# Ledger of designs, part 78: peptides against a protein of PDB entry 7SID

Target 1, 151 residues: chain A of PDB entry 7SID
Amino acid sequence: LHMYLMLLKELPGEEYPLPMEDVLELLKPLSNVCSLYRRDQDVCKTILNHVLHVVKNLGQSNMDSENTRDAQGQFLTVIGAFWHLTKERKYIFSVRMALVNCLKTLLEADPYSKWAILNVMGKDFPVNEVFTQFLADNHHQVRMLAAESIN

## One batch from the design tools (peptide; made by RFdiffusion4, then SolubleMPNN)

Design b2_p20_3_s2 (from b2_p20_3, 13 letters changed)
Fold by OpenDDE base, seed 4:
Structure b2_p20_3_s2 (fold): chain B 151 residues (1-151), chain A 20 residues (1-20)
Amino acid sequence: as target 1 above (151 residues)
Amino acid sequence: SSAEERRKELEKKIQDFLNA
């Protein structure tokens, strides 16, 4: 876990996007890691903070590439799981803030949620619709972060 | 295909995550 998180932390930003093949390799263990540590708030927060680099890479890639669609699908599946557990009040505010930042970055790359759609339990949730729900979050810092992103 | 198999395994892991 530690080595994996360090790798995510050191990924290049959106100015120097990774080849999509490398992004796919990084995503392979992600779902397993998230599943194993789903009840650890600190690990979840760290994961969400570090995968911001992945989101930025996905947003800068060729949307018509098969590898891009594959990477987007794998990533959105993980984000959907975090979203679902958030709705069930499983995560503290700091984890929710990290999730909001991920969703914000997705919306910057895909404002109309053409590909940024969360599929949870067989139902589709466009990220732009998901994002607006954080405006009514119970914690003031989460509401503020969401509101700043909308303005 | 191997890709399809991997996707199915991924979905199973995510379901475990969702059912926490």
Scores: peptide ipSAE 0.047, ipTM 0.615, DockQ to the pose 0.673
Fold by OpenDDE base, seed 3:
Structure b2_p20_3_s2 (fold): chain B 151 residues (1-151), chain A 20 residues (1-20)
Amino acid sequence: as target 1 above (151 residues)
Amino acid sequence: SSAEERRKELEKKIQDFLNA
């Protein structure tokens, strides 16, 4: 776990996007890691903070390829799972803060949710619609972060 | 395809994640 988290932390920024093949390799173990540590709030927060780099890389991709769609799908599936558990009040505010940051970055890359759509339990949730729900979050810091992202 | 198979496997893992 520690090694994987450090790897995510050390990913390059938007100025140096990874090849899509590398993004796919990084996403492969992600679902397993999330599943194993879904009850650990600190680990979930750390994961969400570090996968911001993945979002940035996906947003920089202008390629319409199978690999791009595959990477987007795998990533959005994980984010959708975190979103679902958030709706079930399974995560504390600090984890929700990290999730909002992920959604913010997705909106920056895809403001109209052309591809940024969460599919949870067979239902589609465009990220732009999901994001607005955090404006009504029970924790004031989450509401403030969401508001800052829109304004 | 192989990508579709991987997607299905991921969906299964996510389902386990949600229901565990």
Scores: peptide ipSAE 0.049, ipTM 0.615, DockQ to the pose 0.824; fails the geometry check
Fold by OpenDDE base, seed 2:
Structure b2_p20_3_s2 (fold): chain B 151 residues (1-151), chain A 20 residues (1-20)
Amino acid sequence: as target 1 above (151 residues)
Amino acid sequence: SSAEERRKELEKKIQDFLNA
């Protein structure tokens, strides 16, 4: 886990994106890691903070490539899982803050939610729709972060 | 460039991790 998180942390941003093939390889274990530690708030927060780099890489890629679509799908599956557990009130505010940042970054890459759509339990939820729900979050700081992201 | 070199080093680390 530690090594994996370190690798996520070291990912380059939009200026020097990794080849999509490398992004895909890095995403492969992510779902499993998230599943194993889904009840660990600290680990989840760390993961969400680090995967921001993945979103930035995805935003710089050719969306028409098969690899890009595959990477998007794998990533969105993870984000969808975090969203689902958030709806079930399984995450504290600090984890939700990190999730909001991920969603914000997704919307920056895909403002119209063309590909940024979460599929949870067989239902589709555009990220823009999901994001607006955080404006009504029970925690003050989460609401503020969501509101600031819109301005 | 230095940035390119850093990227290559990262790629190597990723592959080492994935192959371990």
Scores: peptide ipSAE 0.084, ipTM 0.686, DockQ to the pose 0.032
Fold by OpenDDE base, seed 5:
Structure b2_p20_3_s2 (fold): chain B 151 residues (1-151), chain A 20 residues (1-20)
Amino acid sequence: as target 1 above (151 residues)
Amino acid sequence: SSAEERRKELEKKIQDFLNA
């Protein structure tokens, strides 16, 4: 687990992105890791912080490629799962903060939520719609982070 | 090392990890 998380953390940003094929391979085990540790707040926070690099890589790729769409889908599946558990009030504020940062990064790459759509329990939720709900979060820091992301 | 060199090294580490 720790070695895998380290690799996620070391992904380059927008300046020198990895080939999408490599990003895709790294994403493959992510859903399983998230599932195994979904109740561990610290691990979830770490995962959410590290996958920010994945979004930055996705933003520099050709969105029309099959590998990019596949990577987007796998990433959004993970984010959707975290969103679902957030709605069930399973995560503390620090994990929700990390999730908001992921959603913010997604909106920077896709401001109109053309591809950034979460599918949860068979229903589609555009990230921009999901994001606005954090403006009413019970924790003040989460609300503030969400509000800062609008401007 | 350059950023590109670091990226290539990371790619190698990723592949080594996934193939282990």
Scores: peptide ipSAE 0.100, ipTM 0.706, DockQ to the pose 0.030

Design b2_p20_3_s3 (from b2_p20_3, 11 letters changed)
Fold by OpenDDE base, seed 5:
Structure b2_p20_3_s3 (fold): chain B 151 residues (1-151), chain A 20 residues (1-20)
Amino acid sequence: as target 1 above (151 residues)
Amino acid sequence: MEREERLKELEQQIQDFLNS
């Protein structure tokens, strides 16, 4: 886990995006890691903070290639899982804030949710619709972060 | 070692771990 998290932390920002093939390699073990540590709030927060770099890389890629679609799909699966567990009230506010930041970054890259769609239990949830639910979050900081993102 | 080079090394280490 520690080695993997260090790898995610080493991702460059928007100024120097990674090749999509490298992004895919980083995403491959992510689902398994998230599954194993879904109950660990600190690990979940760390993962969500680090995958922001992945979203930034995805947003910079205007290539409609198979690799891009694959990377988007793998990432959205993970975000969907976090969203689902959030609805089940499994995560503390700091984890939810990290998730909101991920969703915000997705919306910046895809404002109309053309590809940013979460599929959870067979249903599709566009990220722009999912995001609005955090405006009514029980924690004031989460609400404020969500509101700041759409102003 | 540059950042991108370090990333490549880490990617290889992760793959090696997963395949071990």
Scores: peptide ipSAE 0.024, ipTM 0.532, DockQ to the pose 0.038
Fold by OpenDDE base, seed 1:
Structure b2_p20_3_s3 (fold): chain B 151 residues (1-151), chain A 20 residues (1-20)
Amino acid sequence: as target 1 above (151 residues)
Amino acid sequence: MEREERLKELEQQIQDFLNS
């Protein structure tokens, strides 16, 4: 876990994108890591904070390439899992804050949710639709963060 | 060490761990 989180932390932002092939390799263990530590709020928060760089990197690549679509899919699977557990009220507000930041970044990369679509339990949820639900979050800081992202 | 080189090393270490 520590090694993987360190790697994620080192990922560059949108100014210095990595080859999509490298992104794919980095995403491979992510779902497993998230699954193993899904009950650890601190680890989940850390993961979500670090994967912000992945989102930024995805936005810089050619969206028409097969590898890009694959990477997007792998990433969205993870985000979808966090979203699903959020809906099940498994995460505290600080984790939800981190998730909102991820969704915000996704919307910046894909404002119209062309590819940013979460598939959870066989149903598609466009990120722009998912994002607006945080405007009604029970925690005021989450609502504020979501609202600030729109304004 | 260049950042990308370090990332490649970490990537390899993770892969090795997962495959061990």
Scores: peptide ipSAE 0.025, ipTM 0.527, DockQ to the pose 0.040
Fold by OpenDDE base, seed 4:
Structure b2_p20_3_s3 (fold): chain B 151 residues (1-151), chain A 20 residues (1-20)
Amino acid sequence: as target 1 above (151 residues)
Amino acid sequence: MEREERLKELEQQIQDFLNS
């Protein structure tokens, strides 16, 4: 876990996107890591904070490539799982705040949710519609972060 | 598959990435 988190932390920002092939290799173990640590709030928060760089890379990529579609699918599956568990009230506010930041970044890259669609249990949920639910979050800091993100 | 085995697989995947 430590080694993987270190790798995620070293991802470059939006100004220096990685080749999509490298992004795919980084994403390959992500779903497994998230599954293993889904009940660890601190690990989940850390993962969500670090995958922000992945969102930035995906937003600048060529959407027509097979590698891009594959990377998008793998990433959105993970985000969808976090959102689903949030709906089941499994995560504390700090994890939800990290998730909001990920969703905000997705909306910046895809404001109309053309590709940013969460598939959870066979149903599609556009990120722009999912995001609005956090405006009514039970925790004031989550509501404030969500409100600031759309202004 | 046990948790320890899954972690070992993850470590191998990371090493493969670093060496690619």
Scores: peptide ipSAE 0.028, ipTM 0.458, DockQ to the pose 0.043
Fold by OpenDDE base, seed 2:
Order: sequence, then C-alpha cells, then structure tokens
Structure b2_p20_3_s3 (fold): chain B 151 residues (1-151), chain A 20 residues (1-20)
Amino acid sequence: as target 1 above (151 residues)
Amino acid sequence: MEREERLKELEQQIQDFLNS
C-alpha cells in the first residue's frame, strides 16, 4: 500500500501528464487496494486524495484512444464504489470531502458528464447528478465544499 | 487482454469490494 500510494503521490509532481499507458498501469491494482482497506477511513481518504491526480491526468488527455476509454472506465468504477458506500453511510465526512473533490475534478474535465458516468450495481449515474446530492450532505463542510465547486 | 475483459475483471473486483 505504501509504495503504491507513493506512486500516486508523485503524479502531481510531474511536469507533464503521464502517458495513458502509465495511467492504466497505475489503475490496475487500485480496485484491490481499495477493497483491502475499504473499512479504514484514513486509508480511503488518502487513496481518494491521491487518485485526484489520476483524474487530472484523464482530463488532460487530448487523445480519445482505447486506452483513454479503458482508463476512464476503470477509474469511474472505483469512484462509483466509493460513492455507493457513501450512500450507505459507510464513510465519515472527511472521506466524503475527498470524494467530492474527485467528483469536482471530473466535472471540470467533463462538465456535461459525457463520459463521467458512474456505473454502480448495473445502473448509470452521471457525475453531475451524483455531485448534486452532496449539496444536501448531512455534514456542513461537505455541503460547503460542494457548493463552492459550482460557483 | 482486451479492454472489455479487463473492465469486466475490475468490475468483479469492485463487486467483491462492495459485498465484503
């Protein structure tokens, strides 16, 4: 976990966006890591904070290649899982804050949710629709963060 | 590995994650 998180952490330090092939390689173990630590709030928060850089890389991609679509799909699957567990009140506010930041970045890259669609349990949820739900979050800081992102 | 196969594998992992 530590080594993997370090790899993710180094993404913001990159002067240039990573090749999509590299993004894919980084995403491959992500689902397993999330699964192993899904009950650890601190680890989940850390993961979400670090994968924010992956979102930025996906958004900066000017190539609509198969690899790009693959990376987008894999990433969205993970985000969808976090969102689903959030809906089930499995995560504390700090984890939700990190998730909102991820969703915000996705919306910046895809404002109309053309590709930013979460598929959870066989159902599609556009990120813009998902994001709106955080405006009514039970925790004031989550609501405020969500509200700031749309203004 | 084909894209669809890879995605399917990941989706299965996520399902396991959700059900664990």
Scores: peptide ipSAE 0.024, ipTM 0.576, DockQ to the pose 0.770

Design b2_p20_3_s4 (from b2_p20_3, 10 letters changed)
Fold by OpenDDE base, seed 3:
Structure b2_p20_3_s4 (fold): chain B 151 residues (1-151), chain A 20 residues (1-20)
Amino acid sequence: as target 1 above (151 residues)
Amino acid sequence: MEREKRLKELEEKIKRFLES
């Protein structure tokens, strides 16, 4: 785990957008890793912070590309899992903060949730609708971060 | 070229870690 987290930290940042093929390769193990450590909130926070640049890459890509749609789907599956556990009150505020930042970036690329839709337990949840729920979060910092995104 | 090389090496390291 420690080595994996160190490797994630070394991933290329926003300044150099990744080719979609590279994004796909990075996303392949992500779901499994997140599942294994879903109960470790420090690890989850770290993962969410480090994959933020991946969200930006997905938003810059052409939506009609097959590879882009595939990458978006894989990523949204991970985000959906984090959101689902958040709804079950499984994560502390710092993890929710990291999740909100990811959702914010998605909405910047897709304000009307045309493709940014979370599928959880067989149901679809547009990210714009999911995001508004954080305006009523129990923690003040989460509410503030969510509110800043609307203005 | 150098960036791509570094990225590939990172991916391989991650793969090896997950397989261990």
Scores: peptide ipSAE 0.023, ipTM 0.541, DockQ to the pose 0.043
Fold by OpenDDE base, seed 5:
Structure b2_p20_3_s4 (fold): chain B 151 residues (1-151), chain A 20 residues (1-20)
Amino acid sequence: as target 1 above (151 residues)
Amino acid sequence: MEREKRLKELEEKIKRFLES
């Protein structure tokens, strides 16, 4: 786990994106890692903070690439799971803050949620619609972060 | 150039990690 998280942390941002093939390989074990540690708030926060680099890489890639679509799918599956558990009030505010940052970055890359769509329990939830729900979050810092992202 | 070098090194680390 530690080595994997370190790799995520060191992933380059938008300025120098990794080849999508490498991003995809890095994402493959992510779902399993998240599943194993879904109840560990600190690990979840760390994962969400580190995968911000992945979103930045995805935004610079060719959206028509098969590997890009696959990487997007893998990533969105994980984000969808975190969002679902957030709706069940399973995460503290710091984890929700990290999730909002991920969603914010997604919206910057895809403002109209053309590909940024969360599929949870067989239903599609565009990220731009999901994001507005955090404007009503119980924690003031989460609401503030969400509001700053819209304006 | 240094940034690109670091990127390549990261790619190699990822590869080695996945192969281990």
Scores: peptide ipSAE 0.024, ipTM 0.527, DockQ to the pose 0.031
Fold by OpenDDE base, seed 1:
Structure b2_p20_3_s4 (fold): chain B 151 residues (1-151), chain A 20 residues (1-20)
Amino acid sequence: as target 1 above (151 residues)
Amino acid sequence: MEREKRLKELEEKIKRFLES
């Protein structure tokens, strides 16, 4: 776990993107790691904070690449899982805030959810629609963070 | 280049761990 978190932390931002092939390879174990530690709030928070770099990296890539679409898909699968568990009230507010930041970053890269679509349980949920749900979050800090992102 | 090399090495370690 520690090694993986270090790896995620070392990912570059949008100004210095990795080759998409490398991003894809790094994303492959992510879902497994998240699954193993899905009940550890601190680990989930850390993962979500670190994957912000992945979002920024994906936003800098060309949308026409097959590897880009594959990487986006794998990343969105992870985000979708976090969102799904959030809907099931499995995560505390601090984890939800980290997720909102991820969604915010996704919207910055894809404001109209052209590719940023969460597929959960066989259904598609555009991130822009998912994001608005956090405006009604039970925790005031989450609502505020979501509102600040829109304004 | 050094950073990329380090990242790839770490990736391989993670893969091996997950596959074990």
Scores: peptide ipSAE 0.021, ipTM 0.549, DockQ to the pose 0.048; fails the geometry check
Fold by OpenDDE base, seed 4:
Structure b2_p20_3_s4 (fold): chain B 151 residues (1-151), chain A 20 residues (1-20)
Amino acid sequence: as target 1 above (151 residues)
Amino acid sequence: MEREKRLKELEEKIKRFLES
């Protein structure tokens, strides 16, 4: 786990995007790691903070490639799982804050949720619709972050 | 070339992590 988290930190930001093939390879273990540690709040927070780099890379990529679609699918599956557990009230505010930041970055790249759609239990949830629900979060800092992101 | 090398090394480290 520690090594994987360190590797995630080494992902370049938006200014220097990785080739989609490389992003895809880095995403492959992510779902498994998240599944194993989904009940660990600190690990989840750390993962969500580090995958911001992945979101930035996905947002700048050409959507026409097969690798891009594959990477999007894998990433959205992970985000969808975090969203699902958030709805089940399994995550503390700090984890939800990190999730909001991920969703914010997705919306910057896809403001109308053309591809940023979460599929959870067979149902589709556009990220722009999901994001607005955090305006009613029980924690004031989460509400504030969501509100600031809209402006 | 150097960037590509670093990325390949990263991929190998991830692979080792998965196999551990």
Scores: peptide ipSAE 0.024, ipTM 0.556, DockQ to the pose 0.044

Design b2_p20_4_s1 (from b2_p20_4, 7 letters changed)
Fold by OpenDDE base, seed 5:
Structure b2_p20_4_s1 (fold): chain B 151 residues (1-151), chain A 20 residues (1-20)
Amino acid sequence: as target 1 above (151 residues)
Amino acid sequence: MEKREEELKEIEEKLLAPEP
């Protein structure tokens, strides 16, 4: 786990995008790790913070290749699961803060939710619509973080 | 396309599976 988290953390930012093939290799074990540690708040927070680099890489891709769509799909599936569990009140505010940051980054890359759509239980939820729900979050810091993206 | 959809569904099911 720790080695994998370190690899995610070392992903370059917007200035140095990785080849999509490398992004896919890093995403492969992500669902397994998230599933195994889904009840560990600290691990979930750490994962969500580190995958911000993945979102930045996905947003920089100018090619609508099969690999890009595959990477986007795998990532969005994981985010959708975190969002679903959040609605079931399984996560504390600090994890929700990390999730909001991921959603904000997605909106920066795709403001109109052309590809940033969460599919949960067979239903599609555009990220821009999902994001508005955090404006009414029970925790004031989550509401404030969500509101910052609109201004 | 169908294969991709099935793979994504499997990932979702794994993440949302009931806890033992």
Scores: peptide ipSAE 0.132, ipTM 0.684, DockQ to the pose 0.854; fails the geometry check
Fold by OpenDDE base, seed 2:
Structure b2_p20_4_s1 (fold): chain B 151 residues (1-151), chain A 20 residues (1-20)
Amino acid sequence: as target 1 above (151 residues)
Amino acid sequence: MEKREEELKEIEEKLLAPEP
């Protein structure tokens, strides 16, 4: 876990995007790690904070490539799972804050939700729709973060 | 495409699996 988190942390940002092939390699263990630690709030928060770099890389890639679509799909599946578990009230506000930041970054990369669509249990949820729900979050800081992201 | 969909489904199932 530690090594993987360090790799995510050191992932280049928007200024130095990684080849999509490298992004795919980094995404491969992500679902497993998230699954294993889904009940650990601190680990989940850390993961969500670090995968922001992945979103930035995905947004700068060639959207028409198969590798890009694959990477987007894998990543969105993970985000969708976090969203689903959030709806099930499995995560504290700090994790939800991190998730909102991920969603915000997705919307920045894909303002029209062309590819930023969460598929959960066979249903599609555009990130913009998901994001707006956080405007009504029970925790004031989550609401504030969501509101600030729109303005 | 079908293979990809199956892989995504597997990922989702792992993440959303019932808690032990």
Scores: peptide ipSAE 0.141, ipTM 0.692, DockQ to the pose 0.869
Fold by OpenDDE base, seed 4:
Structure b2_p20_4_s1 (fold): chain B 151 residues (1-151), chain A 20 residues (1-20)
Amino acid sequence: as target 1 above (151 residues)
Amino acid sequence: MEKREEELKEIEEKLLAPEP
């Protein structure tokens, strides 16, 4: 876990995009890690903070490539799971804050949710619609962060 | 596309699987 988190932390920003093949390699263990530590708030927060770099990389890529679609799908599945567990009130506000940041970054790359669609339990949820729900979050700081994204 | 959907479903199942 530690080494994986360090690797995620060292990901370059949007100015230095990784090849999509490398992104896929980084995403491959992500679902397993998230599954194992889904109840660990600190680990989840850390993961969500670090995967922001992945979102930036995904937003710069040609969405028509198979590798890009694959990477997007894997990433969105993970985000969808976090969203689902959030709806089940499994995460504290700090984790939700990190999730909102991920959603913000997705919306910056895809404001109209053309590809940023969460599939949870066989149902599709556009990120722009999901994001608006955080405007009504129970925690003030989460609402504020969500509101800042719109302005 | 079908293969991809199956893979994504497996990922989702792992993440949302009931805890023992």
Scores: peptide ipSAE 0.138, ipTM 0.688, DockQ to the pose 0.836
Fold by OpenDDE base, seed 1:
Structure b2_p20_4_s1 (fold): chain B 151 residues (1-151), chain A 20 residues (1-20)
Amino acid sequence: as target 1 above (151 residues)
Amino acid sequence: MEKREEELKEIEEKLLAPEP
């Protein structure tokens, strides 16, 4: 886990996007790691903070490539799972804050949710619609972060 | 496309699977 988190942390940001092939390699173990540590709030928060780099890379990629679609799908599936578990009240506010930041970054890259669509249990949820739900979050800091992100 | 969708579903199921 530690080594994987270090790799995610050291990913270049929007200014220096990685080849999509490299992004795919980093995404492969992500679902397993998230599954294993889904009950650990601190680990989940850390993962969500570090995958912000992935979102930035996805936004700078060639959107017409098969690898891009594959990477988007794998990433969005993980985010969708975090969102689903959030709906089941499995995560504390600090984890939800990190998730909102991920969703914010996705919206910056795809404001109209053309590709940023969460598929959970066979149903599609555009990220822009998912994001607005955090405006009604039970925790005031989450609501504030969501509201500030719209401005 | 169908193969990819199935793979994504498997990822989701793994993440949301009940704990042993």
Scores: peptide ipSAE 0.133, ipTM 0.687, DockQ to the pose 0.818

Design b2_p20_4_s2 (from b2_p20_4, 6 letters changed)
Fold by OpenDDE base, seed 4:
Structure b2_p20_4_s2 (fold): chain B 151 residues (1-151), chain A 20 residues (1-20)
Amino acid sequence: as target 1 above (151 residues)
Amino acid sequence: MEEREKELEEIEKKLLAPLP
């Protein structure tokens, strides 16, 4: 886990996108790691903070590539699972803050949710619609972060 | 595409499945 998290932390930013093949290699263990540690709030927060770089890379890639679609699908499945568990009140505010930052970054890359669509339990949820739900979050800091992100 | 969708569905099931 530690080594994997360090690799995610050292990913280049939006100005220096990784080859999509490298992004796919990094995403391969992500779902398993998230599943194993889904009850650990600190690990979930750390994962969500580090995968922000993945979102930035996906936003700069060619959307018509098979590898891009594969990477987007794997990533969005993980984000969808975190969102679903958030609705089930499984995560504290600090984890929800990290999730909002991921959703904000997705909206910056895809403001109209052309590809940023969460599929959860066989249903599609555009990220722009999902994001508005955090404007009514029970914690004031989450509401504030969400409100700042729409301007 | 069908193979990809099946893989994504399996990932979702793993993430949302109850812990043993």
Scores: peptide ipSAE 0.038, ipTM 0.617, DockQ to the pose 0.826
Fold by OpenDDE base, seed 2:
Parts: sequence; C-alpha cells; structure tokens
Structure b2_p20_4_s2 (fold): chain B 151 residues (1-151), chain A 20 residues (1-20)
Amino acid sequence: as target 1 above (151 residues)
Amino acid sequence: MEEREKELEEIEKKLLAPLP
C-alpha cells in the first residue's frame, strides 16, 4: 500500500501527462486497494486525493483510444463505488471532500459528461448529475466545496 | 467491449461487496 500510494503521489500533473499505457498500469491495482481499505477513511481520502493526477491525465488523452476508454472505465468504476458508499453514509466528510474534488476534476475534463459517467449497479449516472447532489450534503464544507466548483 | 464491461462489473462487485 505504501509503495503504491507513493507512486500515485508522484504522478505527473496535467502539465506532464503520462502515456496512457503507464496510466493503465497504475490503475490496475487501484480497485483492489480501494476494496481492501474501503473501511479505512484515511486511506480512502489519501487515495482519492492522489488519483486526481490520474483524472488530469485522462482528460488530456485521446478519447478515441481503446486504452483511454479502458483507463476511464477502470477509474470511473472506482469513483462510482466511492460515490455509492457515500450514498450509504459510509464515509466521513473529509473523504467526501476528496471525492468531490475528483468529480470536479472530471467535470473540468469533461464538462458535458460525455465519458464521465458513473455506472453503479448497472445504472448510469452522469457526473454532472452526481455532482449536484453534493450541493445538499449534510456537511457545510462539502456543500461549500461543491458550490465553489460551480462558480 | 462487452467483455470489458463485464470486467468492470466484477470490479464494482468487489468494491461494493459486503464486508466480512
């Protein structure tokens, strides 16, 4: 876990995107790590904060590439799971804050939710639709963060 | 594409599986 988190932390930002092949390699263990530590709020927060770099990489990639679609799918599956568990009230506000930042970044990359669609339990939820739900979050900081993303 | 969708579904199931 530590090594993986370190790798995620050191990912280049939007200014220096990684080749999609490298992004895919980094995404491979992500779902397993998230699943294993889904009850650990601190680990989840850390993961969500670090995967922001992945979103930035995905946003600059060729959307027509098979590798891009694969990477998007893997990433969105994880985000969808976090969102679902958030709906089940499984995560504290700090984790939700990190999730909102991920969703915000997704919307920046895909403002019209062309590819940024969460599939949860066989149903599709565009990120723009999902994002608006956080405007009504029970925690004031989450609401504020969501509101700031709109303005 | 269909195969990949199934893979993603399996990943989702792992993430959302009931905790032991």
Scores: peptide ipSAE 0.047, ipTM 0.631, DockQ to the pose 0.865; fails the geometry check
Fold by OpenDDE base, seed 3:
Structure b2_p20_4_s2 (fold): chain B 151 residues (1-151), chain A 20 residues (1-20)
Amino acid sequence: as target 1 above (151 residues)
Amino acid sequence: MEEREKELEEIEKKLLAPLP
């Protein structure tokens, strides 16, 4: 776990996107790690903060390819699971803050939710619609963070 | 596309499955 988290942390920023093949390799173990540690709030927060770099890389990909769609799908599945568990009140505010940042970055990359769609339990939820739900979050800091993206 | 959807479904099931 520690090694994987360190690798995620050291990913380059938006200005220097990784090849899509490298992004896919980084995403492969992500679902397993998230599943194993889904009840650990600190680990989940750390993962969500570090995968922001993945979102930035996905947003900078202009080439529509099978690899791009695969990477987007794997990533969105993980985000969808976190969102679902958030709705079930499984995560504290700090984890929800990190999730909102991920969703915000997704909307910046895909403002019209062409590909940024969460599929949870067989149903599709555009990220723009999901994002507005956090405006009514129980924690004031989460509401404030969500509101900042609208202005 | 069908194969991809099945793979994503399996990932989702794993994430949402009860812990042993």
Scores: peptide ipSAE 0.035, ipTM 0.603, DockQ to the pose 0.816
Fold by OpenDDE base, seed 1:
Structure b2_p20_4_s2 (fold): chain B 151 residues (1-151), chain A 20 residues (1-20)
Amino acid sequence: as target 1 above (151 residues)
Amino acid sequence: MEEREKELEEIEKKLLAPLP
């Protein structure tokens, strides 16, 4: 876990995107790691904070490539799972804050949710629609973060 | 395309499955 988190942390941001092939390699173990540590709030928060770099990389990639679509799919599956568990009140506000930041970054890259669509339990949820739900979050800091992200 | 979608659905199920 520690080594994997270090790799995620050291990813270049939007200014220096990685080749999509490298992004795919980093995404490969992500689902397993998230699943294994889904009950650990601190680990989930850390993962969500670090995958912000992945979102930035995805936004700068060639959107028409098969590898891009594959990476998007793998990433969105993980985000969708976190969102689903959030709706079931499995995560505390600090984890939800980290998730909102991920969603914000996704919207910056894809403001019209052309590709940023969460498929959860066989249903599609555009990220822009998912994001607005956090405006009504039970925790004031989450609502504040969501509101600030709109401006 | 459909095959990949099925794979992603399986990943989702794995993430949401109860821990042993």
Scores: peptide ipSAE 0.037, ipTM 0.621, DockQ to the pose 0.788

